# Peptides against a protein of PDB entry 5T59: the designs that were tried, part 184

Target 1, 112 residues: chain A of PDB entry 5T59
Amino acid sequence: TTPTMQSTSLLTEHLGYPPISLVDDIINAVNEIMYKCTNAMEKYLMQRNIIGKKDFSDEIKIGTAKLESLLENSVDKNFDKLELYVLRNILSIPSDLLEENRFRLLHHEKLV
Target 2, 90 residues: chain B of PDB entry 5T59
Amino acid sequence: EHIRFQRLVQVCNKALEESIRKLQSWEKIHECFPNYGQTREGIENLTVCQQQVIKLWSNLSRVEFDAIFHERSIEEKLNQLDDLINKARS

## One batch from the design tools (peptide; made by RFdiffusion4, then SolubleMPNN)

Design b2_p28_3_s2 (from b2_p28_3, 14 letters changed)
Fold by OpenDDE base, seed 4:
Structure b2_p28_3_s2 (fold): chain B 112 residues (1-112), chain C 90 residues (1-90), chain A 28 residues (1-28)
Amino acid sequence: as target 1 above (112 residues)
Amino acid sequence: as target 2 above (90 residues)
Amino acid sequence: KKEEEEKIYKELKERLKKSEENLKKAEE
């Protein structure tokens, strides 16, 4: 189920930040890592761009870009799924805790 | 008892593994460098490059994700959430 | 041709693995 505004508010209070912020951190991190990886690959190969009499610089740039695209698409797909799963199944509050009588539990634990 | 943090780690690992899968394919790598990969030296370079990038992916993701989890205190918070839920249901 | 490339790749991978193992042993 999709998180409710109430659930989000309670979780924000509990976490000290909105649940989506965690996911954003994760996604931002993996994107950064992705580009670091592709950059490293390009640099490594560009240092080895000449074999015999042939210069493969253009092919290396194009090839690395293709790999980057493939990786980017995969990252987007898989981490979109991750976002959905985390927000729905991990950072979620069961309906029984969304009742008025149960709200006090979260506040109580925060104060302790 | 405490399951949410474990699940978080699991799904993160799964996403990372699935994301890097294409780069783990030699065929895919070679297809991106059709002429370069026809040379012995090119194959060697691509092989090393592939291995290095996969390791880099793994190492960086581990370090960065652990840092995020620490900064967000997510293990503690998720454990607390589990406890709250269990308490409410008991 | 693809099979040959795969064989070469596998061989190189094994060589790298051995090298890494040797490095690890040397660091111990």
Scores: peptide ipSAE 0.098, ipTM 0.841, DockQ to the pose 0.011
Fold by OpenDDE base, seed 2:
Structure b2_p28_3_s2 (fold): chain B 112 residues (1-112), chain C 90 residues (1-90), chain A 28 residues (1-28)
Amino acid sequence: as target 1 above (112 residues)
Amino acid sequence: as target 2 above (90 residues)
Amino acid sequence: KKEEEEKIYKELKERLKKSEENLKKAEE
């Protein structure tokens, strides 16, 4: 399930940054890339907006906006899944080890 | 032995691939430009545009994600994490 | 094996304490 505070603290110390910071970097990057792609697409088509004496500028703007929305929805969905997976399964410490660690440390301190 | 970084790369690639899947559909592209796509020249332009945007998506993602992974030293850190966990279990 | 495990747990405990201290400082 959700990472424990203990796990997050240990990982933050290990990584030098909170685990979520990596995910934030990834998500910010893909969002930037997404808008660069849609902008490039719009500009490319707008440079080719006149065909057979017809101006398709309005259609191009609407069409690219639709594609952008479609891509945005897909990005949001897939990278939300990515965030959950990374934080729970990759940047994580197994709970059994955390429990064992607590147990072992308590035992050790009692003996010292 | 080292599995976490590989998994990170895999899930990133999967997310990128799934995200761009809709743009890979010619049918969906054409639906967004119903009149423009009825012209020969329009079809040609859309085809090139589709190919270019997919390539741009792939190239930019590779460069940016690799940069993030490098800046965050995530491969090394995840390998170390694997080693620590494996050692603790031994 | 047990000795190595204890060393790891000790290290983790120390790191955890340090992290908690850093968190407290950040909240100040």
Scores: peptide ipSAE 0.068, ipTM 0.830, DockQ to the pose 0.028; fails the geometry check
Fold by OpenDDE base, seed 5:
Structure b2_p28_3_s2 (fold): chain B 112 residues (1-112), chain C 90 residues (1-90), chain A 28 residues (1-28)
Amino acid sequence: as target 1 above (112 residues)
Amino acid sequence: as target 2 above (90 residues)
Amino acid sequence: KKEEEEKIYKELKERLKKSEENLKKAEE
């Protein structure tokens, strides 16, 4: 079930922030971590770029870039799934509950 | 009783584990450095590099995600949400 | 619509509060 505007509003009130804000924090964090990791790899290998009188600097740069791309694609895929799951199944209000409460409110209004 | 926060932690861990899966493959690492990885010293360097980056990934993600969860008070808020839903259905 | 949503949320909070009170009474 796709989150409704009603659910989003109620959750925003409950959380003190929009549900998407939590997901944004998580995604921003993992992206930062990802680039820190790839940068660390490149720096480590570039400090060890000479082996047997051969300079592997170009290969290291290309190889690290390839690994970064692989990691980036994987992060994007898995955290897109995470976003959908969190917003639909964790930060959500069951539709049946919304309908039930709406019904009760309407009943109350008719009695007043 | 309280299930949403547990699910959040689980899905976060799953996303992190699946994301790092390719870097855990020695074959994938070696493919990116075909000539460098043909040297003994190169293999040693790549091995250490692979281990270190995986540890860095794990440690940084733990620290940063815990900080986010704390700043957003998400465990408390999700527990309250579970309680609200359960009580509304009773 | 926004007002209606607020009322729904308040109703949920009140039900939770009532349940907590009942639990306290049952423990006496």
Scores: peptide ipSAE 0.075, ipTM 0.826, DockQ to the pose 0.020
Fold by OpenDDE base, seed 1:
Structure b2_p28_3_s2 (fold): chain B 112 residues (1-112), chain C 90 residues (1-90), chain A 28 residues (1-28)
Amino acid sequence: as target 1 above (112 residues)
Amino acid sequence: as target 2 above (90 residues)
Amino acid sequence: KKEEEEKIYKELKERLKKSEENLKKAEE
């Protein structure tokens, strides 16, 4: 079930931020980590680009770029699934709590 | 009783593990460096590089995700959500 | 050829693991 506007509002109030903000933080973090990893890989290999009399700099650059692309695709796929799962199953309010009488329960608990 | 935060951690770990899976494949690494990987030194360098990047991935993700969870107070908030739901159903 | 490369990789990986273990022991 897709999150409703009502559930989003309630969760925003409860969390102090929109549920999507948590997911955004996670996704932004992993993207940054991904870049750092691929950059580190490239730098490491570029420091070791000459073997014998052959310079492998071009191959290293291309190869690292390919690995970055592979990683990027995998990250996108897996964290899209994560986003969906988190928003639907973790940061979610059961339908029975979205009724009018249950809706006020969250507000009541917050005030107590 | 409190299950949502545990699930969050689990799915985050799963996503991280699945994301790095391709880099854990020597075949995939070697395919990206076909000539470089045909040399002894190249294989050695790629081996070290692969191991280091995987460790870096794991370490950075742990630090950053923990920071996010702390900044967002998500464990506390999810526990409260669990309690709220359980209370409403009791 | 691929099998040989894989074999070399595995050997190197094992050596690296051993080296790391030794390093950890030395740091303790």
Scores: peptide ipSAE 0.100, ipTM 0.841, DockQ to the pose 0.011

Design b2_p28_3_s3 (from b2_p28_3, 13 letters changed)
Fold by OpenDDE base, seed 1:
Structure b2_p28_3_s3 (fold): chain B 112 residues (1-112), chain C 90 residues (1-90), chain A 28 residues (1-28)
Amino acid sequence: as target 1 above (112 residues)
Amino acid sequence: as target 2 above (90 residues)
Amino acid sequence: KEEELKEIYEELMKRLKESEKKLEEAEK
């Protein structure tokens, strides 16, 4: 189930930012890390591209690109699941708190 | 009693672990470099790359995610959310 | 053989350590 607009609004007030912003930070971070990892590998191998008399530069470029794609696909899949889990199960408000009297409680706690 | 932040950490760790799983496979690494990996030196280089990248992945993710959690004050906010829910149900 | 890759790794780790220090200071 997708979070309701009401839940999102209440959580935004509580957090000081929209719940999706946390997920965006996490996803952006892992994408950056992924790039740094694959870039480091490519640089290392390209410095060792010649073995004997054969130049493996083309194979290294293709191979590292394949690994990057493989990692990217895995990251996308797993962090899409993470996004859904976080928004549905962690950054969520139970239905019993989505009543008028419960809204007052949340606002009261914020003011105290 | 406070469970939401623990779940956040767990799901993040799981996503990171599952994401790097393919790079932990020597077979997958070798398949990407079929000719390079047929040489002794190539195998050695790929082995070092695999080991170092996995370490880099783990270290970078730990520091960056901790920074995000701190900047967003997410542990405190999730604990407060747990408290609010528990209070409402009491 | 491992030295060049380690250098790349260590450079990234230096930046990472700087971030850790900033985070620790912010928590105080």
Scores: peptide ipSAE 0.087, ipTM 0.854, DockQ to the pose 0.015; fails the geometry check
Fold by OpenDDE base, seed 3:
Parts: C-alpha cells; sequence; structure tokens
Structure b2_p28_3_s3 (fold): chain B 112 residues (1-112), chain C 90 residues (1-90), chain A 28 residues (1-28)
C-alpha cells in the first residue's frame, strides 16, 4: 500500500522533511558513487591500454560502458525496491493509528 | 523496542550488496573485455581494477550513507517514531 | 564529510598506484 497523504503529512511534521527526501538523498548518493566507481575503472584501464604493442583503448571504453550500464540497471532495480520498502514499512504509520488519536498524540508530545 | 532504524540500515546494506553483485563476478568482468582479458597483463589489470572498485564502492557508500543518516537525524527520528507508535498502542 | 570522502578516495587511488608499482616490479 502506498503512503497516504495523511501519513506523509504526519511524518513530515515529525521528521521536519518529507519522507521521500531521505530516499532521494540515498538514491542521489549511490548514483554519484556509481559514476565515481566506473570513472575510476575507466581511467585506470586507459592508463594501461597498450599491451604487447596492441592498443585496447576502444575495447576498454566499450567494456567499461557495458559495466556501467550493468551497474546502473542493478542500482535502479535494487534501490527502487528500497524506496518502496522504506516508504511503506519504515517511514510509515500503522493504519489503525491514522486517526484523530494519532494527531493528538503528536501534538501532546510537542507540548511536553 | 526500536526496530525501524535497524531495518533501514539492513535494507540499505542489502541494496548496496545486491547492486555490486555483478561486478563481483569475474566472468562478467571478463566478458566485457574479451581480448584484453586474453593477455596476462590484461588479466592482472582487470583483477586489480575489480578489487579496488569494489572497495571504493563499499567505503564511499558507508561514508555517504552515514552522513545522510546524521544530517537527517534519522536514527533519533525513527526511534521516536517507534516510541510514539508503541505508546499509542499501550 | 565531503573532505572525508575525498581522503578515502585518495587513499584508495594511492593503493591502486601501489598495486601498479608492485606489478611493474614483478615484471622486472
Amino acid sequence: as target 1 above (112 residues)
Amino acid sequence: as target 2 above (90 residues)
Amino acid sequence: KEEELKEIYEELMKRLKESEKKLEEAEK
């Protein structure tokens, strides 16, 4: 079940930011790391592109691009699952508590 | 008592581990460099590259995710959420 | 935090360079 507007509002109030913001931070971070890794790989291999008087530059570029694509697909798949799990099961409020009683509790905690 | 933050850490680690799984496969790496990997030096270079990239992935992810968790105060907030829910049910 | 990331990256790249040196030495 997708988060309700009510749940999102309550969690935003509690967190000080929308729940999706945390997920966005995580996803942005892993994407940045991913490209840093693939870039490092390409640079390392391109510095070693000549073996036995053969230039493997083209193969290295193609190969690293393939690995990058493979990693991208895997990251997308796994972190899409992560997003769903976090929003539905971690940053979530049980449905039975999504009533006036919950609102009162949050307000009460802020007042004391 | 407090379970949500633990779950967050677990699911993050799982996503990271599963994401890098293909790069941990020597066969997958070699397939991307069929001719380069037929040379002794090429194999050595690919081996070093693979190992270092995996380490880079792991270390950068750890540092960045910890920073995010700190900046968002997520452990504290999730603990508080657990407490609030438990209190409401009591 | 960003500084720490840079340090880690630099350290790993340093190790990568060291590995390169070891390979070169082994080839001699």
Scores: peptide ipSAE 0.091, ipTM 0.854, DockQ to the pose 0.016; fails the geometry check
Fold by OpenDDE base, seed 5:
Structure b2_p28_3_s3 (fold): chain B 112 residues (1-112), chain C 90 residues (1-90), chain A 28 residues (1-28)
Amino acid sequence: as target 1 above (112 residues)
Amino acid sequence: as target 2 above (90 residues)
Amino acid sequence: KEEELKEIYEELMKRLKESEKKLEEAEK
């Protein structure tokens, strides 16, 4: 089920930030890591671009770009799934608890 | 009792593992470097590169995700959420 | 050869750790 506005509000109060913010941090982090990895790969191979008097620089650039695209597509797919799962199944409040009782419990925890 | 944070860690690990799966395939790597990979030295370079990049992927993700979880206090918050839900149902 | 890639790895890890340290210091 899709999270409701009420659920989002309650979770924001509980977390101190919107649930989506956590997901955004995760996605931003993995994207940064992804490009660092592909950059490292390209640099390493470009330092070893000549073998047997043949220059493979062009092939290395093209090949690394292909791998980057492949990784990028995979990251996008898998972390889109992650986003949906986290927001629906982890950072979620059961519908039966979205009533006044849940709200009181949150306030109680803050006061204690 | 506390399950949400465990689920978060699990789904993060799964996403990371599935994302890097293509790079773990030697066949896929070799396909991207058809002529370079026909040389002995090229194969050696690609092998080392593949291995170290996967390690970099794993280590960077661990460190950065842990930092995010700490900054967001997500373990504590999710445990509290579990407790609140359990209390409400009792 | 493996050492060069390791150097890149180590440099990236070093920068990451330094960034985390700076962030922790700035937040306190």
Scores: peptide ipSAE 0.101, ipTM 0.856, DockQ to the pose 0.016
Fold by OpenDDE base, seed 4:
Structure b2_p28_3_s3 (fold): chain B 112 residues (1-112), chain C 90 residues (1-90), chain A 28 residues (1-28)
Amino acid sequence: as target 1 above (112 residues)
Amino acid sequence: as target 2 above (90 residues)
Amino acid sequence: KEEELKEIYEELMKRLKESEKKLEEAEK
């Protein structure tokens, strides 16, 4: 089930930030890490681009780009799933807590 | 009792593991460097590179995700959420 | 052969740690 607006609002109040913000942080981080990894790989290989009499610089650049694309696609796929899971199953409020009486409880706990 | 934060960590680890799986394939690595990987020295370089990148992936992810979790106080917040839910169901 | 890549790794980690330190200082 998709999170309701009410659930999002309550969680935002509880967390101090919208639930999606956490996911965004995670996704941004992994993307940064991904590019750092591919960059490191490229740099390492480019320092070893000549073997014998052959210069493999072009192949290294192309190959690293291919790996980056492959990794990027995988990251996108898996972290999209993560986003859905986190928002639906972790950062979620059961329907019974969305009832008026339970809603008051959440506000009470925040104030205490 | 407290389950949500554990689940968060688990799903993050799973996503990271699944994401890096292609890079863990030597075949995929070699396919990207078909000629370079035909040389002994190239194979050695690719092997080292593959191993180190995977380590870098793991270590950076651990550090960055922990930092995020800390900054967002997510463990505490999720524990509190669990407590609220449990209290409501009592 | 592994040393150069390790150096790159270490440099990246160093920068990351420095960034975290700055963040920590900013939060104080």
Scores: peptide ipSAE 0.098, ipTM 0.857, DockQ to the pose 0.016; fails the geometry check

Design b2_p28_3_s4 (from b2_p28_3, 17 letters changed)
Fold by OpenDDE base, seed 2:
Structure b2_p28_3_s4 (fold): chain B 112 residues (1-112), chain C 90 residues (1-90), chain A 28 residues (1-28)
Amino acid sequence: as target 1 above (112 residues)
Amino acid sequence: as target 2 above (90 residues)
Amino acid sequence: SLAKQLEEYARLQERLAESEKRLEEAEK
């Protein structure tokens, strides 16, 4: 179910914050985690960049950048799906409850 | 009865699992380091690195997502939403 | 306020549209 003005307002009142704020927190968190992981990987390998007589620093930098790109693409795709699903199916109000009489019920429950 | 929070956790876990899938592939890791991975030490380093980054991903995501859910009181709020919906339909 | 609610709703709709667009592009 696509969010409406009514559902968004009701959910914001219920949650104490707009539904999109939760999604923002999730997406921001995973992005931060993603870059922490790739940074850790690069640092670990760069501390072990010399094997024998060869310096693999350049290869490590390029390789970790490739992995970062792969991870970014996957994160973007999967969390775009998550965003849509959460906002349409989890943080949603059934259409049958978007009538005036049902709005009053939600407000009434909050006040009681 | 209460289904929305469970679904939220499920879709979050699914997104996290699917996102890290490429890093779980040794082949994908190795192809990014073609010469480094031809050495014994390189293979060992990459193996440890792969294991550590996956663990880091899992641990950080668990901690951060739990913190978000707690700060937003989302389990309670979603349970209340379920209850309101069920009550309205009864 | 009503103005604030309208702004949040508009932002939400924009995000949904953008996500859908990105997913469509990624699936090509």
Scores: peptide ipSAE 0.589, ipTM 0.945, DockQ to the pose 0.858; fails the geometry check
Fold by OpenDDE base, seed 3:
Structure b2_p28_3_s4 (fold): chain B 112 residues (1-112), chain C 90 residues (1-90), chain A 28 residues (1-28)
Amino acid sequence: as target 1 above (112 residues)
Amino acid sequence: as target 2 above (90 residues)
Amino acid sequence: SLAKQLEEYARLQERLAESEKRLEEAEK
């Protein structure tokens, strides 16, 4: 179900915040986690950049950047799917609840 | 009876699992460090690093997502939404 | 306010459209 102005308003009233705010929190969190992970990986390897007589610092920087890009692409794809699913199927109101009488019911429940 | 919050948790877990899948591939990791990974010590370091980053991913996501769900009271709100829908259809 | 609600809804629709577009591109 595609969100409507009515459903968004009702959900905002019910939740106390716009539905998109939840998704924003989730996406922001995973992005932060992603960069923390890649940063940790880079730091770990950079502390171990010399093996034998060879310095692998440049390779480590390039390699971790590639992994970051790979992870970033995967995160973007999967959480785009999540965003669509959550907003269409979880944070949604069936059409039967958008009728006048059902709207009153929701309002009444909030007031009681 | 209550289905929305369960679905939310499921899709979040799925997204997290699918996102980290590429990093779970040793081949993908090794490809990014072709020369470093040709050394014994390099392989050892990459192995530990891979394990640690996956654990970090899992732990941080669990903590942060639970915090979000709590702060937004989303389980309660979604349960209430389910109840309202069921009541309206009865 | 109504204005704020309209803005949020517009933002929502934009995000949905963008996500759909990115997914379509990624699946090709």
Scores: peptide ipSAE 0.591, ipTM 0.945, DockQ to the pose 0.870; fails the geometry check
Fold by OpenDDE base, seed 1:
Structure b2_p28_3_s4 (fold): chain B 112 residues (1-112), chain C 90 residues (1-90), chain A 28 residues (1-28)
Amino acid sequence: as target 1 above (112 residues)
Amino acid sequence: as target 2 above (90 residues)
Amino acid sequence: SLAKQLEEYARLQERLAESEKRLEEAEK
């Protein structure tokens, strides 16, 4: 179900915040986590950059950057899907509830 | 009866699992460190690093997402939404 | 209030459109 002005308004009233705000929190969180992970990986390997008198610092930096990009792409894709699903299927109001009679019921429930 | 919150958790977990899948591939990891990974010590380091990152990903996501859900009271709100829908259809 | 609601809805629609576009591009 595609969100409508009516459903968005009703959900905002019900939730106390716009539905998109929840998604924003999720997206922001995973992005933060992603960079924490990649940073940790780089730091861990950079502390172990010398093997057999050979310095692998440059390779580590390049490699971790590649992994970061790979993870970014995956995160973007999967959480775009999540965004669509949540907004269309979870944070949604069935059409039958958007009818006049059902709409009144929803308001009534809130007021009671 | 209450399905929306369960679905939310499920799709979040799925997104997280799918997102980290590439890092779970040893081949992908090794490809990024072709020379480093040719050494015994390098392989060991990469192995530990991979494991630690995956664990970090899992732990951080659990903590952060739970915090979000709590702050937004989303379980309660979604349960209420389910109840409203069920009432309307009954 | 109505203006704010309209703005939020517009933002929502924009996000949905952008997400769909990105997914389409990623699938190609």
Scores: peptide ipSAE 0.592, ipTM 0.946, DockQ to the pose 0.861; fails the geometry check
Fold by OpenDDE base, seed 5:
Structure b2_p28_3_s4 (fold): chain B 112 residues (1-112), chain C 90 residues (1-90), chain A 28 residues (1-28)
Amino acid sequence: as target 1 above (112 residues)
Amino acid sequence: as target 2 above (90 residues)
Amino acid sequence: SLAKQLEEYARLQERLAESEKRLEEAEK
């Protein structure tokens, strides 16, 4: 179900915040986690950059950057799907509840 | 009866699992470090690194997502939404 | 306010459109 002005307003009132705010929190969190993970990976390997007197620092930096890009692309794709699903199917109000009589019910429940 | 919060958790877990899948591939990891991974010590380091990153991903996501859900009171709100919908349809 | 509600709805629609667009590009 595609969000409407009415459903968005009702959900905002019910939640105390716009539905998109929850998604923003989720996406921001996973992005932060992603970069923490890649940073940890780079730091770990950079502390072990010399093997047999050979310095692999450049390869490590390039390699971790590639992995970061790979992870970033995957995160973007999967959480775009998540965003759509959450906003359309979870944080949604069925059309039958958007009728006048059902609208009153939701409003009444909030006031009582 | 209450289904929305369960679905939210499910789709979040799925997104997290699918996202980290690329890092779970040893082949992909090794390809990023072709020379480093040709050494015994390098392989060992990459193996440990891979495992640690996956664990870090899992742990951080669990903690952060739980915090978000708590701060937003989303379980309660979604349960209430389910109840309202069910009531309206009864 | 109505103005704020309209802004939030507009933002929501924009995000949905952007996500769909990115997904379409990623699948190609």
Scores: peptide ipSAE 0.589, ipTM 0.945, DockQ to the pose 0.911; fails the geometry check

